Peptides against a protein of PDB entry 5HDT. Designs and how they scored, part 162

Target 1, 163 residues: chain A of PDB entry 5HDT
Amino acid sequence: MVVKTFMDMDQDSEEEKELYLNLALHLASDFFLKHPDKDVRLLVACCLADIFRIYAPEAPYTSPDKLKDIFMFITRQLKGLEDTKSPQFNRYFYLLENIAWVKSYNICFELEDSNEIFTQLYRTLFSVINNGHNQKVHMHMVDLMSSIICEGDTVSQELLDTV
Target 2, 163 residues: chain A of PDB entry 5HDT as posed
Amino acid sequence: MVVKTFMDMDQDSEEEKELYLNLALHLASDFFLKHPDKDVRLLVACCLADIFRIYAPEAPHTSPDKLKDIFMFITRQLKGLEDTKSPQFNRYFYLLENIAWVKSYNICFELEDSNEIFTQLYRTLFSVINNGHNQKVHMHMVDLMSSIICEGDTVSQELLDTV

## One batch from the design tools (peptide; made by RFdiffusion4, then SolubleMPNN)

Design b2_p29_6_s2 (from b2_p29_6, 15 letters changed)
Fold by OpenDDE base, seed 1:
Structure b2_p29_6_s2 (fold): chain B 163 residues (1-163), chain A 29 residues (1-29)
Amino acid sequence: as target 1 above (163 residues)
Amino acid sequence: AKEERKKKLKEKLKEAALKAQEKRKKEKE
């Protein structure tokens, strides 16, 4: 896997990684992933993306089920990209930019349900794209989806049909 | 208008997919 740090700004020490481990575990709990407040869920998604950025290219989680839950959760938050006039759009943009730059979803190739995760991601991104999005947003979406296709040795027919 | 944006995005993605496919074929040779 070829994964880069966000904006090439991060070379975190091992001590910092250890410090964030506990935070990462707490953020991945059902309490946060299933929080009733939409803005809280967005913030959690951004924090999780930051954690992945710090640990890249390695995953901070060892449980495949937990990783799946996290990325399905992040994918659901990306639906918020649809409303470009929302006060929270900047955070949605940050989330998109982060995961696209870091190539965070590439960790999912190690998961049995990777195709399901990628399919949901593609469907979500294609569902939210609109004329309000500038070229940068489009670029990040393309980069995110293209990196997955390029990294994968094989692409399922279902994923190809989504394109 | 929205459909046009989607079309453009899909076209870019398809181009990337094609390049990836070609690369994979070359690597397997």
Scores: peptide ipSAE 0.118, ipTM 0.660, DockQ to the pose 0.026
Fold by OpenDDE base, seed 2:
Structure b2_p29_6_s2 (fold): chain B 163 residues (1-163), chain A 29 residues (1-29)
Amino acid sequence: as target 1 above (163 residues)
Amino acid sequence: AKEERKKKLKEKLKEAALKAQEKRKKEKE
């Protein structure tokens, strides 16, 4: 999988961005987002996060529906953070670290269903946090959630109730 | 001022996370 390649990339040049655009589109297909293998879905999520990192602060996708699907998908993968002893935990950590650092979810402010996306993110993070998580994990979770609240023009009551 | 507000919010979020964690622990008992 191209995940290793994306992980090793810094924020790419415009030329490199164009090169990977087609790959980005394919990774957002239902084939990958609804893949039956949990490990594959995790890798896809990491790859998508890397793509957003490359294109930040702009989105490589133009369809609001597709963007919603992607971030709802990534949010679902974050449930894997719960088991700190899992062999795949390092990949879940990478996913969290990436999206927190890049502030990837800020793209969702352009979506009509942004509040739904953010609410699901907050609920997911609060549902998985446990004593096994170290300070770095906690910091990334807080950074991710605080960035959304601080940068949003309006925050729904439902979102506030999740905090 | 803005940075101070962000810090305050982060602290509140940390507190909320801790409370959520404790609640789940209690529910599992």
Scores: peptide ipSAE 0.038, ipTM 0.590, DockQ to the pose 0.030
Fold by OpenDDE base, seed 3:
Structure b2_p29_6_s2 (fold): chain B 163 residues (1-163), chain A 29 residues (1-29)
Amino acid sequence: as target 1 above (163 residues)
Amino acid sequence: AKEERKKKLKEKLKEAALKAQEKRKKEKE
């Protein structure tokens, strides 16, 4: 799998987008989403986030079920933000920064189970937040969660209760 | 300290939610 920086991703051609589409299909398979190695799962999540960035604001996937699986998967990876001293923390930070900046979760508004996805996201972020996190981490968390609230046509009471 | 930081985060989210609700209300009027 290929991980590119934000700068590199901004220069992607249409040909590269096609390449990432094929990669997206493979990365969304159960083999990768359910991989037993947490480091592999993190890399997969980062790649998926990059793919969403490439195709933003359109979704690279057309299957609602697959999209749900992907975002639930990404949400689970965000649990790794809890340990700020982990050697992999920088990659978890990258994941958070990416999805916050791109507003990747906004695609979920098209899904029937959007409330479930957002609720799990909020619960996860509030669960991992701790004193080890600096202002930048907090900013990305706020940006991610507030964007969903502000840009959604409707906000469920359940989601509001999570805040 | 953790609770304080979490509280601040929640406050910002609540503020954002309130602003969003007010905007929606004005759009309907």
Scores: peptide ipSAE 0.106, ipTM 0.659, DockQ to the pose 0.024
Fold by OpenDDE base, seed 4:
Structure b2_p29_6_s2 (fold): chain B 163 residues (1-163), chain A 29 residues (1-29)
Amino acid sequence: as target 1 above (163 residues)
Amino acid sequence: AKEERKKKLKEKLKEAALKAQEKRKKEKE
């Protein structure tokens, strides 16, 4: 997997979008989403986040079920933010920074189960936050969750109850 | 300590939610 290549891609490059479409579809397969190695899953999540970055604000996937699976998968990877001393923390930080800056989860507003996805995201982030996180991590978490609340035309009571 | 950080984060989110609610209310009027 070429994570560094994705990090250097230009978001406005239509050529890059077309080039990596097949890779995007392949990375979203059950083989990668259910890979037994947690480091592989983290790298897959980072790659998927980068793919969302270059396709933003549109989704590169057409299946609502697949989109739900992807975002639930990414949400599960964010649990790795809890251990700030982990050798992989920088990659978890990258994942958080990326999805917060791009507002990747806002694509989920098009999904019927958007509230479920957002609720799981909030629960996950609240479960991992600790004093080891610096101000930048805190800022990205707030930006990510606040954007979802502010951009939604209606916010369910269930989602508000998670705050 | 962890709970304190959660509270701080929740306060920021509640503030954002309140602003969003006020905006929606104003747009509806």
Scores: peptide ipSAE 0.133, ipTM 0.674, DockQ to the pose 0.024

Design b2_p29_6_s3 (from b2_p29_6, 15 letters changed)
Fold by OpenDDE base, seed 2:
Structure b2_p29_6_s3 (fold): chain B 163 residues (1-163), chain A 29 residues (1-29)
Amino acid sequence: as target 1 above (163 residues)
Amino acid sequence: SEKEKKERRKELLKERAKKAQEERKKKKE
């Protein structure tokens, strides 16, 4: 299982990182990012989140446009957090937990369209946060958003106004 | 400088990634 492969991989495993590099690149293709199946897209998002973890601090995606596409894609998947009773909620939680722990969105500070990415992230998180979420979910959401504000020198006032 | 900030962000990202996997492994224990 591809998801498990990346889930269990350590970032210091240089041989494995080289072995699965092509797979990591393929997972970011339009074929997967625009896959018609919602569950497949969620699995892809989880893999991509782990790929950012594994290859940190240097993601294998060299194109700024591709990086933007990936983070916008991950952001769209986070919308699934709105339904706490969904059968896929645990996988959505996995995605949230990963990006909250790793804070991979901070890669976006190096992108020209960082403000757009962060804006969409904040809007998405605020749109899905609800009283049905347990304390851990709330904690991860707040931790993720506050980290971006505190560490970002390029966070615009416009972004803050949209929050 | 911006260069220093960029390098600091990379270092922080690397450490967070490491810690994240450690935390994940602890959850499995």
Scores: peptide ipSAE 0.718, ipTM 0.954, DockQ to the pose 0.841
Fold by OpenDDE base, seed 3:
Structure b2_p29_6_s3 (fold): chain B 163 residues (1-163), chain A 29 residues (1-29)
Amino acid sequence: as target 1 above (163 residues)
Amino acid sequence: SEKEKKERRKELLKERAKKAQEERKKKKE
């Protein structure tokens, strides 16, 4: 399975990285990013999160516009964290845990629209955070948001207004 | 410089990615 393939792949697995590079590129296509099935989009988001991990520090996506689309896409999937009783919550947690550990959003510092991406991330996280989340979820959310503030050279007023 | 900052971010990303996978493997144990 595609999800498991990327999940288990190490970033120093050069042969596998080359083998699945085309698949990684296809997963970022509009077909998958705009897929009508919510569960499919979640799986795609998890794969993309692992792709950023595997190919770190150089994502295989060369277009700044594509990178923006991907991170905005991942951000939208995080909305699913709002329902802790959802059958898919564990997969949403997987996504959160990945981006919190890897800090893949830091790639966005090289993008012109970084502030927009970070603003949407913060708004999304604040919209879904609730007392039903356990300590790990809260810690990942705080860690993710604080790291962006600490490592960013400049932060827009719009982003600051959301913090 | 901006160049140095960019390289610094890449180095951090590489290390975090490595540690992330290590943590995942530990979690599965």
Scores: peptide ipSAE 0.718, ipTM 0.954, DockQ to the pose 0.830
Fold by OpenDDE base, seed 4:
Structure b2_p29_6_s3 (fold): chain B 163 residues (1-163), chain A 29 residues (1-29)
Amino acid sequence: as target 1 above (163 residues)
Amino acid sequence: SEKEKKERRKELLKERAKKAQEERKKKKE
């Protein structure tokens, strides 16, 4: 299972990182990012989140456009957090927990379109947050959003308006 | 400087990634 492979992989596992590098690259292809199955997309997002963790601080995706696509993709998957009763909620939580712990979105500070990415992230999180979420979910969401504000040099007015 | 900021962000990312995996392992135990 690809998800488990990346889930269990450590950053210092250089041999494994090299072994699965091509797979990591393929997972970011349009084939997977635009996969018609939402469950597959969620799994892909989880893998990508772990890939950012594993290869930190240097993601294997060197193209700024590709990085933008990936983060926008991950952001879209976070919409699934809105349904706390979904059978896939635990996996959505996994995704949220990962990005909250790793703060992988901070990679976006190096991108020209960082404000767009962050804005979409904030909008998505605020759109899905609800009282059905437990404290952990709320904590991760707040932690993720606050960290971006704190670590960013400049934040667009549009982003600030979402806060 | 921008260079320094970029380097700091990389350092933070690396450390957070490490801690994240540690937390995950603890969670499984």
Scores: peptide ipSAE 0.718, ipTM 0.954, DockQ to the pose 0.829
Fold by OpenDDE base, seed 1:
Structure b2_p29_6_s3 (fold): chain B 163 residues (1-163), chain A 29 residues (1-29)
Amino acid sequence: as target 1 above (163 residues)
Amino acid sequence: SEKEKKERRKELLKERAKKAQEERKKKKE
């Protein structure tokens, strides 16, 4: 229900954005980010991805540490893309599609630990890419990674070694 | 400048977010 609410919400829906702001903040709490259920964490990641879309260009998370935690959390969920036959694959695809279209990771360029975040993202994506993925999945991954390279101000040697 | 780059990234993010939702709605039609 919560996932659907954020999926359908437009970024110009100011009244709804205000109404669900507290929920958006709670979804980034340790309770949800460290939830023991893998499926719950995936749902949370999808909601967070939509929250970045809805509140763009200003995410409701003002703490750099919290933003880092969220993107590292989303990155960890992307590992689920490795199994194309998983019952949850479509939701993992939804997550990938969202972050590829919105390119919300570009928020990280304003963070001191941006290179660490991008390095983990690239390592994760390269680790899950396989022949079972269709062209759409590959295109999203390439589009996402290319955008970060093209729009980044400084790329660390560690990130370059990963690419 | 860094200031100009930051503003550019904000504008791109806003535009991409809008286009993303438009594409999603088209898929549901």
Scores: peptide ipSAE 0.718, ipTM 0.955, DockQ to the pose 0.845

Design b2_p29_6_s4 (from b2_p29_6, 13 letters changed)
Fold by OpenDDE base, seed 3:
Structure b2_p29_6_s4 (fold): chain B 163 residues (1-163), chain A 29 residues (1-29)
Amino acid sequence: as target 1 above (163 residues)
Amino acid sequence: SAEEKKEKRKKLLKERAKKAQEKIKELKE
């Protein structure tokens, strides 16, 4: 399984990183980002999260527009956290936990549309957060959001209004 | 400077990624 391939990959495994580079690029294609199956999109999001982890600090995606599409895509997947009883919740949790650990969204500080990306992330997280989530979910959400505020050079008024 | 901040972020990203990898391995054990 592709998700296991990237999950098990070591960031110091240069040969493997080179070997799977084309796969990483392919996973960011419109075919996968706009895949009609919700479960497939979730798996793709998890893979992309691991790709950011493995190739940190340099994502293999050279296009700013592509990076924006990817993070907006990941953000949309986080909406799945709203249903804690879903069979896929654990995978949604993995996605959240991964991006909270890695802080992969901080790559977006180099993007022109960073404020849009962060604003959408905050809106999404606030829309799904509820009392049904355990402490770890809350912790990761807060940790993720606070890190963006703390590490950002500037924060747009729109983002501040969202907070 | 902007370049200095960029370099700091890259360093943090790399360190966090390493720690995350360790935690992910623990999840699978």
Scores: peptide ipSAE 0.693, ipTM 0.949, DockQ to the pose 0.806
Fold by OpenDDE base, seed 4:
Structure b2_p29_6_s4 (fold): chain B 163 residues (1-163), chain A 29 residues (1-29)
Amino acid sequence: as target 1 above (163 residues)
Amino acid sequence: SAEEKKEKRKKLLKERAKKAQEKIKELKE
């Protein structure tokens, strides 16, 4: 229900954005980010991805530390892409597709720890990229990583060397 | 400048979000 709510929400729907603002904030709480259920964490990640889409370019999360936690959380969920036969693969694919379309990680360029976030993203993607994925998955992964490299102005040489 | 880069990224994010929104709607149809 919550997942569908954010998926269906239009970024121009100001009344709905205000109505669900508190829910968006609660979804980023430690309770959800550290939820013991893997499926719940995946759903939370999908919601967060949509929240970045809906509230773009201004995410409702004002704390740099919270933003870092969220993107590190999303990055960890992307590891689920490694199992293409999983019943949850379609949800993992949605997460990847969403963040690849929106390029929500580019919000991180305003964060002090952006290089750490991008490094973890690259490491995660490269760890799963050759696990029998179709062309669409590969395209999204490459598109996501390429966008960060092209738009970055503070990307470390160490990160570039890993590409 | 840093401010110019920030504004440019905001514009890009907003544009990409709009495009993504359209694509997501198509997936549900």
Scores: peptide ipSAE 0.690, ipTM 0.949, DockQ to the pose 0.816; fails the geometry check
Fold by OpenDDE base, seed 5:
Structure b2_p29_6_s4 (fold): chain B 163 residues (1-163), chain A 29 residues (1-29)
Amino acid sequence: as target 1 above (163 residues)
Amino acid sequence: SAEEKKEKRKKLLKERAKKAQEKIKELKE
């Protein structure tokens, strides 16, 4: 299982990181990012989140456009947090925890379209944050958003005004 | 400088990723 492979991988496992590098790159292809199956997209998002963790601080994706696509993709998957009774909720929760722990979105500060990415993230999180989630979900969401504000010097005033 | 900020961000990201790894290991136990 691809998800388990990346979840179990350590950042210091250099041989494994090299072995699965091509798979990591392949997961960012349009085939997966635009996959019609919602559950597949969720699994892909979890893998991508782990890839950012494993290869930190240097993600294997070198194209700014590809990075933007990936983060926009991950952002869209976070909408699935709205249904706490979904059989896939635990995976959505894992996705949130992962990106909140790693704060991988902060990679986007190096991108020209960082404000767009952060704006979409905030809009998405605020759209689901009031859906009766437990405290852990709320804490991760707040932690994720506040980290971007605190660490960013290029965050637009427009984005801040939406907070 | 901009370069210094970039390097600091990379350092933080690496540290956070390492901590996240520890937390993920705990989840698997």
Scores: peptide ipSAE 0.680, ipTM 0.947, DockQ to the pose 0.809
Fold by OpenDDE base, seed 2:
Structure b2_p29_6_s4 (fold): chain B 163 residues (1-163), chain A 29 residues (1-29)
Amino acid sequence: as target 1 above (163 residues)
Amino acid sequence: SAEEKKEKRKKLLKERAKKAQEKIKELKE
């Protein structure tokens, strides 16, 4: 399983990181980002989250446009958090937990369209947050958003309007 | 400076990723 491959990989596993580098790059292709299967897209998102973790602080994706696409993609997947009774909720939770631990979205500060990315993230999180979520979910959401605010130097009016 | 902020962010990211890795391992145990 591809998801387990990256989940089990360590940052210091240089040989493995090199071995699966091409796979990491392919996972960011339009084929996977625009895959018609919702569950596949979720798995891809989880893999991408782990890739950011494993290759931190430098993701293997060198194109700013590609990075933007990836984070916008991950953001779209987070919509699945809205249904706490979904059989896929645990995987959605993993995605949230991972990006909250790693703060991978902070890579976006180097991107020209960072404000757009953060705006979409905030809108998505606020749209899915509900009383059915346990304390851990709420904590991760708050932690994620707070970290972006704290580490950011500029905030667009659009982002301010969202918050 | 912007460059200093970038370097700090990279350092933090690496640290967070390491901690996350440890937490993920704990989940699997």
Scores: peptide ipSAE 0.691, ipTM 0.949, DockQ to the pose 0.832; fails the geometry check

Design b2_p29_7_s1 (from b2_p29_7, 18 letters changed)
Fold by OpenDDE base, seed 4:
Structure b2_p29_7_s1 (fold): chain B 163 residues (1-163), chain A 29 residues (1-29)
Amino acid sequence: as target 1 above (163 residues)
Amino acid sequence: SKEKKEKRKELILKRAKEAQEKRKKEREE
């Protein structure tokens, strides 16, 4: 299982990181990002989140356009947090927890289209936040958004004005 | 700035390692 492989991988496992680098690159291809099965897309998103963790602080993706596509893709998957009764909710939670804790979205500040990425993220999170979520879910959502605001300074203010 | 970027990278790396350490402890329990 590819998902389990990346979940268990350590940042200091240099040999494994090199071995699975090509797989990490292939997971970011249009084939996977535009896969017709929503459950497959969720698994891909979880793998990508772990890839950001494993290769921190530098993502293995060299193209700014590809990096943008990945974060826009992950953002779309976070919409699945809306249904707390979904059989896949635990994986959506895993995705949220990982991205929020590692602060992976903050690497988007290096991208020219960072405002577009953050705007879509905020719109998505606000659209799915509801009273049915437990405190842990709410905390991760707040942590994810506040981390971007804290680092963004004036950029964050402009974002807040557009949302 | 270069300094801000470096601080961000250091923080992300720290958080990533903490996440992995938590997982290791959970597997041992």
Scores: peptide ipSAE 0.672, ipTM 0.938, DockQ to the pose 0.834
Fold by OpenDDE base, seed 1:
Structure b2_p29_7_s1 (fold): chain B 163 residues (1-163), chain A 29 residues (1-29)
Amino acid sequence: as target 1 above (163 residues)
Amino acid sequence: SKEKKEKRKELILKRAKEAQEKRKKEREE
């Protein structure tokens, strides 16, 4: 229900964006980010991705530490892309598609720990990519990584070793 | 730079709107 609400919301719905702002903030709480259920964490990640889309260009999360936690969390969920036959694969694809197109990870350049975030992202993507993925999945992964490379002014040695 | 940051924000906003328009079209079909 919550997932659908954010999926259907557009950027021009100012009243709705204000109404659901508190919910968006609560979804980034440790309760949800560390939820024991894997499927719940995936749903939370999808909601967070849509929240970045809806509130673009300004995420409602003002704390750098919270933003770091969120993107590290989303990165961990992307591991689920490995199994193309999983019942939840379509939702993992949704997460990838959203993040890749909106370029949400690029807001991490404002964070002190951006290189750590990008390193973990690249490691995760390269660990899950396989021949079972169709062209669309590959394209989104490439788009996501290329966008970060193109904008990045400084890249850590660790990230360079990963790429 | 500040200019680069602003350009990024403009691009992200554009992409976000495009994503939503695509979803709207898909729902109408």
Scores: peptide ipSAE 0.667, ipTM 0.937, DockQ to the pose 0.846
Fold by OpenDDE base, seed 3:
Structure b2_p29_7_s1 (fold): chain B 163 residues (1-163), chain A 29 residues (1-29)
Amino acid sequence: as target 1 above (163 residues)
Amino acid sequence: SKEKKEKRKELILKRAKEAQEKRKKEREE
């Protein structure tokens, strides 16, 4: 299983990292990012989050456009956090927890359109955050947003308007 | 800056390793 493979892989597994590099690249293809099945997209997002973890500090994606697409894709999946009673909520939580802890979004500071990515992230998080979320969910959301603000020297006016 | 970029990479790597260690413990329990 692809999801379990990346979930269990550590950063020091050099042979495995090389072996599954092509798979990691394929998971970022339009076929998966634009997959019609919502559950498949969620699984792909979780895999991508783990890929950022495994290949830290540098993602295996060399194209800035591809990186932008990936983070915009992950951001769209985080919308699923809105329904705390969803059968897939645990996977949405997994995605949030991983992204927040690893600080994967901070890679976007290397991208020209970083402010667009961060703006969409903040808008998404603010749209789904509610009192039904437990403390852990809230903490991860805050950690995710604050990490970006802390590292960023400047933010766009659009981002400031969102916050 | 180049220095900030390097510090970010170091932090991300550290956090990534910590995340994996946590998962290992969870699987063992």
Scores: peptide ipSAE 0.670, ipTM 0.937, DockQ to the pose 0.868
Fold by OpenDDE base, seed 2:
Structure b2_p29_7_s1 (fold): chain B 163 residues (1-163), chain A 29 residues (1-29)
Amino acid sequence: as target 1 above (163 residues)
Amino acid sequence: SKEKKEKRKELILKRAKEAQEKRKKEREE
């Protein structure tokens, strides 16, 4: 399973990183990002999150537009955190946990459209956060957002006003 | 700045490694 392959891969596994590089690139294709199956998109998002982890500090995606698409895609998947009783919630949690631990969104500071990405992330997180979430979920959400604010010296006031 | 970018990269790498170690630890427990 592709998901397991990436989730188990270490950053220092240079040979494996090279071996699965093409797969990582294909997972970011429009075919997968725009896949009609919601569950497939979630799995793709989880893989992409691990790809950012594995290839840190440099994602294998060289196009700023592609990076934007990926993070916007991941952000859209986070909407699934809304339903805490969903059968897929554990995978949504996995996604959240990954991006909260790795802080991969901070790569976006190098992108021209970083504010748009962060705005959408904040809007999404605030839209799905609820009292049904356990402490870990809340902690990850707060940690993720706080890290972006703290690192972003130039976080626009517009972004803060939007949330 | 260039320095800020480099520090970010270092931090992301550190976090990435720590994340994987956390996963391994959780699986072992």
Scores: peptide ipSAE 0.693, ipTM 0.945, DockQ to the pose 0.820

